# Ledger of designs, part 191: peptides against a protein of PDB entry 5VZU

Target 1, 271 residues: chain A of PDB entry 5VZU
Amino acid sequence: GRTLEDIFHEHMQELILMKFIYTSQYDNCLTYRRIYLPPSRPDDLIKPGLFKGTYGSHGLEIVMLSFHGRRARGTKITGDPNIPAGQQTVEIDLRHRIQLPDLENQRNFNELSRIVLEVRERVRQEQQEGGHEAGEGRGRQGPRESQPSPAQPRAEAPSKGPDGTPGEDGGEPGDAVAAAEQPAQCGQGQPFVLPVGVSSRNEDYPRTCRMCFYGTGLIAGHGFTSPERTPGVFILFDEDRFGFVWLELKSFSLYSRVQATFRNADAPSPQ

## One batch from the design tools (peptide; made by RFdiffusion4, then SolubleMPNN)

Design b2_p26_5_s2 (from b2_p26_5, 8 letters changed)
Fold by OpenDDE base, seed 1:
Structure b2_p26_5_s2 (fold): chain B 271 residues (1-271), chain A 26 residues (1-26)
Amino acid sequence: as target 1 above (271 residues)
Amino acid sequence: PLLLPENATYITDVDGFVKFLQEHYE
C-alpha cells in the first residue's frame, strides 16, 4: 500500500497546483473575520499568540497558539486546500514530554518514531482506563425507588466503656522510599537536529531546543476529506519559535511568532 | 525537474506558476 508519506508526496504537486489556482483566480474573494488574541496565563509554556508557519506545499500559514491547561492548541488562521481556517492543526499534550536522545541518535528516524509511538500508546491506555471508570459509574444508577423507610426511633446508644490497655505493638513504619521525582531537568537547551529523511522547507531551523511534547497533527485530503490525527512532536525552541515534526509524513514545520502588534486584537474583557 | 501534474492543463499563467513554484521550493 502507499504510505502516508507516499500519498503526501504524490499529492504535493497537486496541492501546489491547487494553491496556485486558488491564489491566482480568487484574489478578489477576501473574506475578513475578526480574530482575538488569547489571554496570557502565568502557567502558559510561552506567550500565546499568532505564529507564522511554513508547511510543505502550503507555504505561508498563520496559526494561533493557545494553552488550555495541560494541552496546547494550534488553530489555523489561514486555511489551505486540505485544512480550512479555524481547524486545530496541532494538539499538544503537555503531560507527555518527549525526551530526545543525544544529537547522534536524533538523526535516527526509527528511534524518534519508537519514542513517539511509546508515548502514543501510553496516551491511548490512559484514555481507555478513564473510559472504563466513566462507563462503570453510569451502570449502577438504576432508579432506586427510595421507599420511605419509616423513622425508627433513636435508641439511646449506651455508655462509655472503659480502660482497654494500649498494646505496644511497634510496627516499624516501612520507609516508603519516596521515589525522588527526578527534577525535571529544566534542560539547558538541548542540541537539536532533524532525523534523516525528515523534510524541512527551511534548513535554517534552530539547532537547540528547550523541550518537546507529544502531539497530534491534523491531516486531510483535498476539501477536508477523511480528516485524521497523526502523531507528532511539538518542539519548543524559544519564546518565539516552535516546530512540529509530522512523524508519518516525515515533515517538519517551523513556526515563528508574528511580531506585528495588532491594535484592538485583545479579547474583549468579559463584561 | 518538477513534473507538472496532468492538471497543469488548467494553468493559464504558466510563467506565474513557475514563479510560484520557485517561490515555494527555493
Scores: peptide ipSAE 0.032, ipTM 0.512, DockQ to the pose 0.038
Fold by OpenDDE base, seed 5:
Structure b2_p26_5_s2 (fold): chain B 271 residues (1-271), chain A 26 residues (1-26)
Amino acid sequence: as target 1 above (271 residues)
Amino acid sequence: PLLLPENATYITDVDGFVKFLQEHYE
């Protein structure tokens, strides 16, 4: 069978040719799709917006970064021969922080792989547990045929007297204040290096990162065939740069904010 | 309004494309 590396690399000549064909068609575009920049929220990890991404074999693409509660999403604004525009190229789980090891151990791909796969397994377990709770809740609404229970007569239970037994103040077990995950201290960024064997199209990536999160990237064959989500690492470098390590592809994509301002690109205020 | 070509399926010149979007839709 084709490996994931084969899916990513085997058709490089076709990808380049397709890219050339598609780029040559812009002057003859008959139809346009309106996009809106996502509104910024105070709790967003960074300002949402357009980023130019470098895909190892694919080249430059535009991705919209948006935040959806505890998830971030990279949506393709430009497609490629594998993943069309409008698809979610990356989904980031902001609940699942990746702790990178020291700089020496960051060179070890197997160590990064171990860390990511452990987080993937936790995410999978949480999805299974949440699926069971949703499943059990639906099963109990069997139609209880309301058999008309016969009206048993109201026995007048006698007025037992006022014995004022002191209410034991059963101290309600204090709600375990879910330890507010301390906002990851925007401490001094940690040194960052790609693992040995992870390819980058651009060697000019930031050598310091703020934080990392578990995420999944979308991969497919040409024409969006057999789309799959692969595990990876979202790396926040700064306000304007993030990366994604495609673990199974051993590839790194760097995304840099598009600094252009667009008139009337803001989403209409929710009325 | 920011408008994208529906056929913008693969771009090589992202900076040129951003400029194009500004020139045509600002």
Scores: peptide ipSAE 0.042, ipTM 0.580, DockQ to the pose 0.611
Fold by OpenDDE base, seed 3:
Structure b2_p26_5_s2 (fold): chain B 271 residues (1-271), chain A 26 residues (1-26)
Amino acid sequence: as target 1 above (271 residues)
Amino acid sequence: PLLLPENATYITDVDGFVKFLQEHYE
């Protein structure tokens, strides 16, 4: 069968061409939806906002990055011929960090694939276990008819006496050397390179990353046909740049913050 | 507020759209 990679590469030239044909798209836009920037929270991995993405096949797009507890979301502000505007292009699980190998082993696509697929299986297991706990918790609220069990009289159990002698055994306090948890080197960026065979539209990507997380990306055929979620890696480079490795497509997308200060773009305070 | 065209499947002029957003929301 055709791989998702094969389907994506065959249509790459058509997608770029379609994106150039509709240059007059704004002249026909009669209806507009208001979008608000997501509110920033102290626990957000980076400031949420608009990012300009570069896709290998699709060219340039705008994505809104937002944080939802232990998940991050990339939502398309600009669509493409496959995935319309307003769709969630990437979903990031901030609970599942990807540890990249050393720089030499990062060039091995099979090693990255192994690491990502192992994390995908953990995510699936956690979803199955959490589904069972939610199912069992609802079953036990049968109405406990509190039948008033009659107050049987507390028999006075006799006071056993005091005498046990003070054995002196002076066991030396073994100094539990608290293994100083080496402060997770949160500050030093790891050297970063794309695996061999992963295509980037631009080779000018950051060569150091802060951290990586497991995620899934949305792919579809033209006209949003057969939409599917594919495994990938979210790569945080810095406060203004992140990447996504599409594992099955062997492609990399770089996202850079739109450096604009939008007045009155904040969500209205919940009344 | 940010405004997204609803009658278009996708936006092709990304730089024009960014500029439009800046001009209307700055």
Scores: peptide ipSAE 0.051, ipTM 0.546, DockQ to the pose 0.540; fails the geometry check
Fold by OpenDDE base, seed 4:
Structure b2_p26_5_s2 (fold): chain B 271 residues (1-271), chain A 26 residues (1-26)
Amino acid sequence: as target 1 above (271 residues)
Amino acid sequence: PLLLPENATYITDVDGFVKFLQEHYE
């Protein structure tokens, strides 16, 4: 019987073949679409922009990282045989931080899997609860029959009654110890290592990360067939590097900022 | 040895494909 390794190898060979054919044999009139860089916001986790990624079997890809409140998105700028350009390859939930264990336990794939799947379940519960609140809010628009409320007469404003004495009761202002919001501790970098059995194209990845978040990655068959979101971990290394651990695929993608300054790539200000 | 996929019948540049395979598997 075909092993999972055989299937993965066959699929990888097919992807490489397709990529080669698309790159070398199609004298494609490359239709260029102008892209705009997202504006930086003060609440952005890092500066948004273009990142080059090593994507498992697909090779080098370009993604746009953007921030949308408590969500981050990686949008494909380059397409591949499975996922066309313009798709959201990764979606990151900045509400759901992943706490990595110590370095010894980070080598345990089952521990990472447990942590991620527990967060996935919380995200599903929150979506169901939020869906119920949104559902219940729609149900109460029963047709308000606009019964014409009769014009009840303007009752006259009764007079200003007198000078009640200032009772001095000097209630001591209880020291509301304003729990000093500990300034969002610039997340102390922690040692980072990939779990055993997670494949990386390159072993040269940052061995320290700032923080991790729950996310989902988009996977599909060739021609964008049966697209689905798989659970993963967004790893913020620094201002210019992040990774994504594809949990079910047992793969790691490293993304590095494209340092090229693009002139006139700023989004037009909303007029 | 990188085995050429059975669908390699569509490859006109075998040397370019072998090079491309090396660059993507290394």
Scores: peptide ipSAE 0.030, ipTM 0.516, DockQ to the pose 0.039

Design b2_p26_5_s3 (from b2_p26_5, 9 letters changed)
Fold by OpenDDE base, seed 3:
Structure b2_p26_5_s3 (fold): chain B 271 residues (1-271), chain A 26 residues (1-26)
Amino acid sequence: as target 1 above (271 residues)
Amino acid sequence: PLLLPENATYITDIDAFIEWLQKNYT
C-alpha cells in the first residue's frame, strides 16, 4: 500500500498546484475586508498581532495571533485552497505547558509524540468532567406543589437533652497546603531542535525556545472539505517568533511578526 | 525531476509554474 508519506507528498503537490492556479492563472476578483488588531493585555504571553507564517508546501500566509484568557488563537488572514480566510488555523491551550526533553531526546519524534498525546488525553478528560457538571444543574424540575395532605398529629417525641460536655478539641487548622503555584518560571531559553522526520521548509529556525504549549491545528481537504483538528505543539521562541509542530503531519510552521505598523487598525470599542 | 500531479492538465504555462515553484519553494 502507499505509505502515509506518499499520500501526504501527493496531497502537498496538489495544494501547490491549486495555489499556483488560483494566484497566477486566474484573474480572480479579490475580496477585501478591514482587519482590526486585537487589543494588547498585560497578561498576554506576547503582544498580539499579525504574523507571517512559512508553511512548507503552502508558501506564505498571514495569521492574526490573539489571546483569550487561557487560550491563544491563530486566525487566517490569508486563505488557501483548503482553509479560507477567517478560520482558526491554530488553537493553543495555555493551561497545558509542554516540557521539551534535553536536546538529544528532542530528536526522537516518538518521545515528543508521547508527551503530546498524554496532554491530549488530559484535555479530553477535563472536557468530559466539565460537561457532566453543566448537565446535572438543569435537572431540578421545581417541586410540584404536592397538595398538603392533612397533617396527622405528630406524636410528641420526648426531648432527650443530652448533656453534651464541650470537649475543647482544639482541632489544629489543617494546613491547607496552598498548592504553591510554582512560579511560572520564566523558563530560561532551552536548546531547541526539530525531531527527526519533522519537515521544515527552512532549516533556519530558532535553536532556542522559551516555552511550549499543547495546541490543535486545523486541517481540511480542498474547498474546506472534512475539516478536523489535529494535535500539535506551540513553540514560543521570542516576542516576535513562534512555531507550530503539526504532530500527525510531521511538519513545522514558523511564524514571524509583521513589523509594519498599521494606522487606524485598533478594534472599535464595543458599543 | 518534479513529478507533476495528475491535475497538471490545469497548468496553462508550465514554465511559469516551474518559475513560481522555484521562487516560492527553493
Scores: peptide ipSAE 0.027, ipTM 0.440, DockQ to the pose 0.039
Fold by OpenDDE base, seed 1:
Structure b2_p26_5_s3 (fold): chain B 271 residues (1-271), chain A 26 residues (1-26)
Amino acid sequence: as target 1 above (271 residues)
Amino acid sequence: PLLLPENATYITDIDAFIEWLQKNYT
């Protein structure tokens, strides 16, 4: 049972957040939805919780990472001009691991694009096959109106930076003995670099990742117009850091765990 | 509990929001 103090503290947290956003956002009609931190499960890839991210040109974000069986979900805690708060920014398919190539081939955007699109096609095929087996048994349940899933921002085109001159420096060919790269054992960190032409706001991203998964990111125009899901790569760096590569946007978002301990943020135990 | 503004399209100052979250929820 919640104590009166717990209820009061929760309600005060509600009111204070309401007040902060009301004072920080000119939009006086702030409805607040209570979000609980997702409960941790033993099989969760990492501890679920809040992550501070940098999303393209839109600045900082707070995303809640949660696990739902073979799927992970990033839910926006902060909105942006394109996606309202409470929307699912990323959906990760934990069934479909992406194997990154060697570090040299990771610089090739077309190689990453190929790998991701091959996984996307497998996901599409599995959905079609699973749809055929389920089709014979289910009688006429009427059309449930699919509520439209909401969208994320188009990055504005970068302004033309000026013509930097090519410096010629002719470094000597050192005999790099081909150390046979042991096949990246499932679960060891591998070297990580962003492909050429993928933008990051921060070049200080982890240069080693644990594993990658296929995912989709939600994208939209301003005011949540024309919502769509785009293919991407969820990159797990460590227990406290993950990234998302927006393939079509050629953008990278880095997310770091919010280390703050939230009082009364746990989901109420199902009574 | 964290609260999302259902009607707030976006938070303009996320660093202030995080600092505020840390200050009020830690």
Scores: peptide ipSAE 0.028, ipTM 0.402, DockQ to the pose 0.353; fails the geometry check
Fold by OpenDDE base, seed 2:
Structure b2_p26_5_s3 (fold): chain B 271 residues (1-271), chain A 26 residues (1-26)
Amino acid sequence: as target 1 above (271 residues)
Amino acid sequence: PLLLPENATYITDIDAFIEWLQKNYT
């Protein structure tokens, strides 16, 4: 039987061959597009910019991280055999924070899968409800003639009397120890580990994360065939590092800020 | 300006590409 190693080797050979074919075919026809760094906003989760990442079997990629209100986007700057440059490799929903469990339960892939799929279902419900509110708002402008309903007289309900003795039954209110939700201190990182069975090309990932969000990643076959969105987790480690857990692929991509200053790379001020 | 290939050539050496970007656009 083919070993998992044989399948991986065949797939890597195919990717390398495709990479070579694409590189060799386009070497003479490089059209260049000017990209601008996104302007930084005070409300941005981290400074937007270029990040270098490991993308599963494809190897190393450059993505542009940008913020769009309650969404963040990773846009491919480098293409691969599956997904061309300019595509959104990740889309992050900043409304849907994921709370990771304790370090012991973080090793359980099924627990992470449960948490992510519960958030996915909430996002789906919110999209359905928001679609209904937009539809119902147009129909009800029928002129309901407000017929003046006559003022029925407020009957004076009578003052029934006095006496019933207060029985003393001093049931001690059981101290519901309100488990003080320790406010997840916005500044303290939590211990982080990848679930068992999630593959990473880099074992040297940060062992502490600041926060996590629900997101979706773009996947496709070779030549951008059958593109689809897969659920995942965006993990913010620090100002210069984030990760993405591809839930269905059981893979992790680590992204690190490109430490470069670019001249004239700022977006032109909107006049 | 960052001038990137519109046609996504798979960059073989991402570090060489970053160094090239730094050298040409810093």
Scores: peptide ipSAE 0.018, ipTM 0.390, DockQ to the pose 0.529; fails the geometry check
Fold by OpenDDE base, seed 5:
Structure b2_p26_5_s3 (fold): chain B 271 residues (1-271), chain A 26 residues (1-26)
Amino acid sequence: as target 1 above (271 residues)
Amino acid sequence: PLLLPENATYITDIDAFIEWLQKNYT
């Protein structure tokens, strides 16, 4: 049977071929859309903006990194034969930090896989629990046909006297201090190495990372067929570099900030 | 050897493809 690696390599060859066909054989009428840089917020993990990705058969890609509360998003600015421009190539859950093991155990792909899959299962459980609360709330509005209960006569209930001093048992509702998830301490960077069997297009990746998060990457067949999200690891190296490990694909993507000044690229102020 | 997928539309110019590969991916 074909291994996942064989399938990935074949898919990579197809992508390269399709990219050649699209770039070299078609007089492509490219439709351009104006993009705006996302506004930066103080709480953003790093400055949002354009990043140059280099990975697999895709070659050079441009991704917009943006922050959306506890989520980060990589949006494709450049399309490819599988995933069109404007799609979310990566979605990062900033609630779910990945703790990498020591450098020796980081070489073990199975250890990384275990860690990521455990986090994936927690994310699924949280989604199911949140889905149940939303589901139970809708079920109770069955149209109770308000049968007109017959107007039983108001019996004049007698005036009971005044004096019951309500004991102010001020049970202070214990403020469930939502444990302010301590902002992921920008601790000293940890040594970083790719697991054995994870392919990188370039061996020139940062050997120290600040933090990692659970994320999902978008994969699809040619022409955006059967799009699905695959588990991965977002790796923050520094202010200008991040990576994504595609767990199932055993591949690594490195993204580096585009160091360019764009005139009039700021989002129009919300009027 | 680049294993072309069986369904690869015949690259009419294999040499141009190889040259493009070399230029963009080496």
Scores: peptide ipSAE 0.035, ipTM 0.488, DockQ to the pose 0.039

Design b2_p26_5_s4 (from b2_p26_5, 7 letters changed)
Fold by OpenDDE base, seed 1:
Structure b2_p26_5_s4 (fold): chain B 271 residues (1-271), chain A 26 residues (1-26)
Amino acid sequence: as target 1 above (271 residues)
Amino acid sequence: PLLLPENATYITDVDAFVEWLQKHYE
């Protein structure tokens, strides 16, 4: 059972966090929402929890990664001028694995775009077919108001810096020993590179990925205007790192696990 | 538990927030 000390310590941690956010960033914000760490399940792709994200346009953010059966969700813990805190920045379909091509073809943005859009079309078809079978049996349950999910900003295009001159140097053709294509064993790390024209804030992203999945990212204008879901790729690097490629934005976000052990941050067990 | 301002759209200093989380939740 929670001791009075545990409850008090939890409450004090809460009050201190409130006070930090209030005093450091939000003058007159007196209302706080409690967020619990999601419970870990054996079938979770990685341990759920907090991740520090680098957003190309927004800087740093905190995202909660959670698993919901065949879906994963990134929920913003930190907001930005465009997506409020508590919104689902990314939704990942764990049914729809993305197969990345070889490393050479991974540099081709159009190839990645093709692969992602083909998966998007399959997801759309499955939703249409599943909607037809479910349509005959459901009597008139009234319209649940779909609360609008909030979206992320358009990055302003950086101004063109000036013309640096082309240096020529013509290094020799070393013998391409045909390394036998080992069949893509579903569990081994694949070499990973961002496509040309995809921006990252940090070039120090992992150069090997475990798995990729189709997902959608949330984008909007400033003040959460015109929220929309855009196609993207969730990239699992390891237990503590994942990325998201924003296809339409041509941007990459890297997320790294917050290593902090949050005492008493676990969701209360359903009694 | 993590607490977010309900009326706060964003945290501007995420590094300070992470360092603060570490200091108070470890």
Scores: peptide ipSAE 0.059, ipTM 0.462, DockQ to the pose 0.339; fails the geometry check
Fold by OpenDDE base, seed 4:
Structure b2_p26_5_s4 (fold): chain B 271 residues (1-271), chain A 26 residues (1-26)
Amino acid sequence: as target 1 above (271 residues)
Amino acid sequence: PLLLPENATYITDVDAFVEWLQKHYE
């Protein structure tokens, strides 16, 4: 079996290699990959962009947050030994809002686990139902033999005339009481606390959240071995901060917006 | 445009990376 010393040496060699790569790449990198910031849309939950994430065991990473209709995605800009850059580290289903309990019950990991797993099961059911509808729709296009229906002749429809009188019906202007769209009160943030036994690298996380959604996080072994999706909770704190609770890992990652402005980083307008 | 090192798989110093990005996109 691997000794604790063997595991330590392997991990230290990997950390040394990572340190060598990250220190040398800025000065000696000859090959660059262009990335674009996602265009902001009016329907985006928050402004898309770069976020600095704290991955519990992995350290600090940069993630691109983007919105895709009713889904959000966190794409790794930086990689780690388990998950390379360019992978979707988190996928958020904006259709499946998670309602957190009161602050007392939020400390109960089993309650959060129950809520998340119930939503996971609904998402699976919806995927199965949607898979069936997509399957049944393809079967019935049997080849309609286009029998050439014969060209029936264009009968000349006659030109009839004129005079329909102007009916004056003075319909009273019903006072459409413009229901003043109450400005969507930025939903009052609810108190937030991590469940007991959920680890965070920093205990300094926002104690109020706006809303939560069901999501999945990508996990893998070293070298991207056996990649799988694990259930979690996306937590929107504010315009510049979100979190992800990795349910099975009992870990929390906090993501904060990179405030840097990048010139010419905008995606080209879709032609 | 944002330019990432092709070997960005091992960027662990996010602050150095952000600073590098700033320097290249200012």
Scores: peptide ipSAE 0.086, ipTM 0.661, DockQ to the pose 0.595; fails the geometry check
Fold by OpenDDE base, seed 2:
Structure b2_p26_5_s4 (fold): chain B 271 residues (1-271), chain A 26 residues (1-26)
Amino acid sequence: as target 1 above (271 residues)
Amino acid sequence: PLLLPENATYITDVDAFVEWLQKHYE
């Protein structure tokens, strides 16, 4: 059967041919759509904007990174033979931080897979619970005429007497040195390495990351057939670089900020 | 403004596209 890896890595000749056909459409394009850069917010993880990314066999693409409360989104600016422009190639849940193990254990793909799948199950549970609370809230608007239950009188509880002898038992306060989990200083980068068997087109990926989050990536067959979301890891390296590990595809995409300044590219202020 | 080709489903040369964007938004 086709593996998920086959979506990106099989049919390379067909993919190259499709790329050529679609490129020929670009060369003859006379119509342009205006896009705006997303407005920056103080609470954004990094400045939103355009990033140049690598997609396994697809090559180089442009993605718009934007922040939407506790979610980040990568939207394709350039399409490919599988996923057209305007699709959300990655969706990041900023509520679900992933802690990477030490460098030795980071090389183990099964360990990363375990961590990601545990977070995926938590996200699934939270979605199920949130669906139940929204359902139960509509049912209870029956007018319970709460009849005023009569004020039962305060029974005066009697004043029992004084004599409790002071037992001296000097229990030694065991200094439970609560090892203050040093709040993992949000600014100290940790050593980073890809797991063995994860493919990257760019071997020169950053060897230090700031933080990781759970996310999902979009995959599809040629012509955007059977689109699916696959679990992955968003890796923030710095202000200008992030990565995405496609868990099921065993692939890594590196994204670097487009440093170009575009005049009048800012979104019009919502009046 | 950022102007994207409306009918372009795929862009192979991202660097040329970025340069094109820069030139059109100077």
Scores: peptide ipSAE 0.058, ipTM 0.533, DockQ to the pose 0.551; fails the geometry check
Fold by OpenDDE base, seed 5:
Structure b2_p26_5_s4 (fold): chain B 271 residues (1-271), chain A 26 residues (1-26)
Amino acid sequence: as target 1 above (271 residues)
Amino acid sequence: PLLLPENATYITDVDAFVEWLQKHYE
């Protein structure tokens, strides 16, 4: 019978073979796609760009980090056997900050899981409410055949006089739209540790983080089969490093900025 | 311009790939 070790060995051999096939295509590639680095915006959480990430058994990958209003995206520049290049490997909701507990409670995977799943449920509720408003608006355009009611000439009722009583329109002070609290850039990072049972390919990860956000990661079977989004935590360490905790996979990916400069890689300014 | 191999579905040596990107687009 196949042992668990045999199954693991076969899976690892398949991954290595797929890696070899895809890597060997690089040297013989006849077709190229032009990419542009995203333009940096003043409101971007960090400078957008290329990051080198680790994906456990998958190895090293390049991801482009970009900002899209209240969302960040990690787009695969290099693919893997499961997720091809050009896919959004991570989607980060910058509206949903995750507060990590103290360092002792950060070791508890169940506590992190609770926090993330509570945020996931809020995101789902917000999506359902926004979906209902969009749904009700479309239903009422039944074709009102506005039969042209005949224009009865309504008589010129006389010009009533000028009594300009200044109505004190006591304009109720419009609800001050609570300025979305800019996430306090508490310049002191929080102590950070991975929960027990979360695997990292490299234990050399930053032990201090600036902030965390709710996000989703893309997972699939080999050949991009049955792709799904799983909940996770985006961890901003610094200007050049971020992590992603894949909650369901109990794995951590570390991403470090590619420091290389590329000439003419900037997106053309939107005219 | 950055040009990626269309079939660069998996790159094991990311540092060599970055160097290759530099060499081709500097």
Scores: peptide ipSAE 0.067, ipTM 0.637, DockQ to the pose 0.622; fails the geometry check

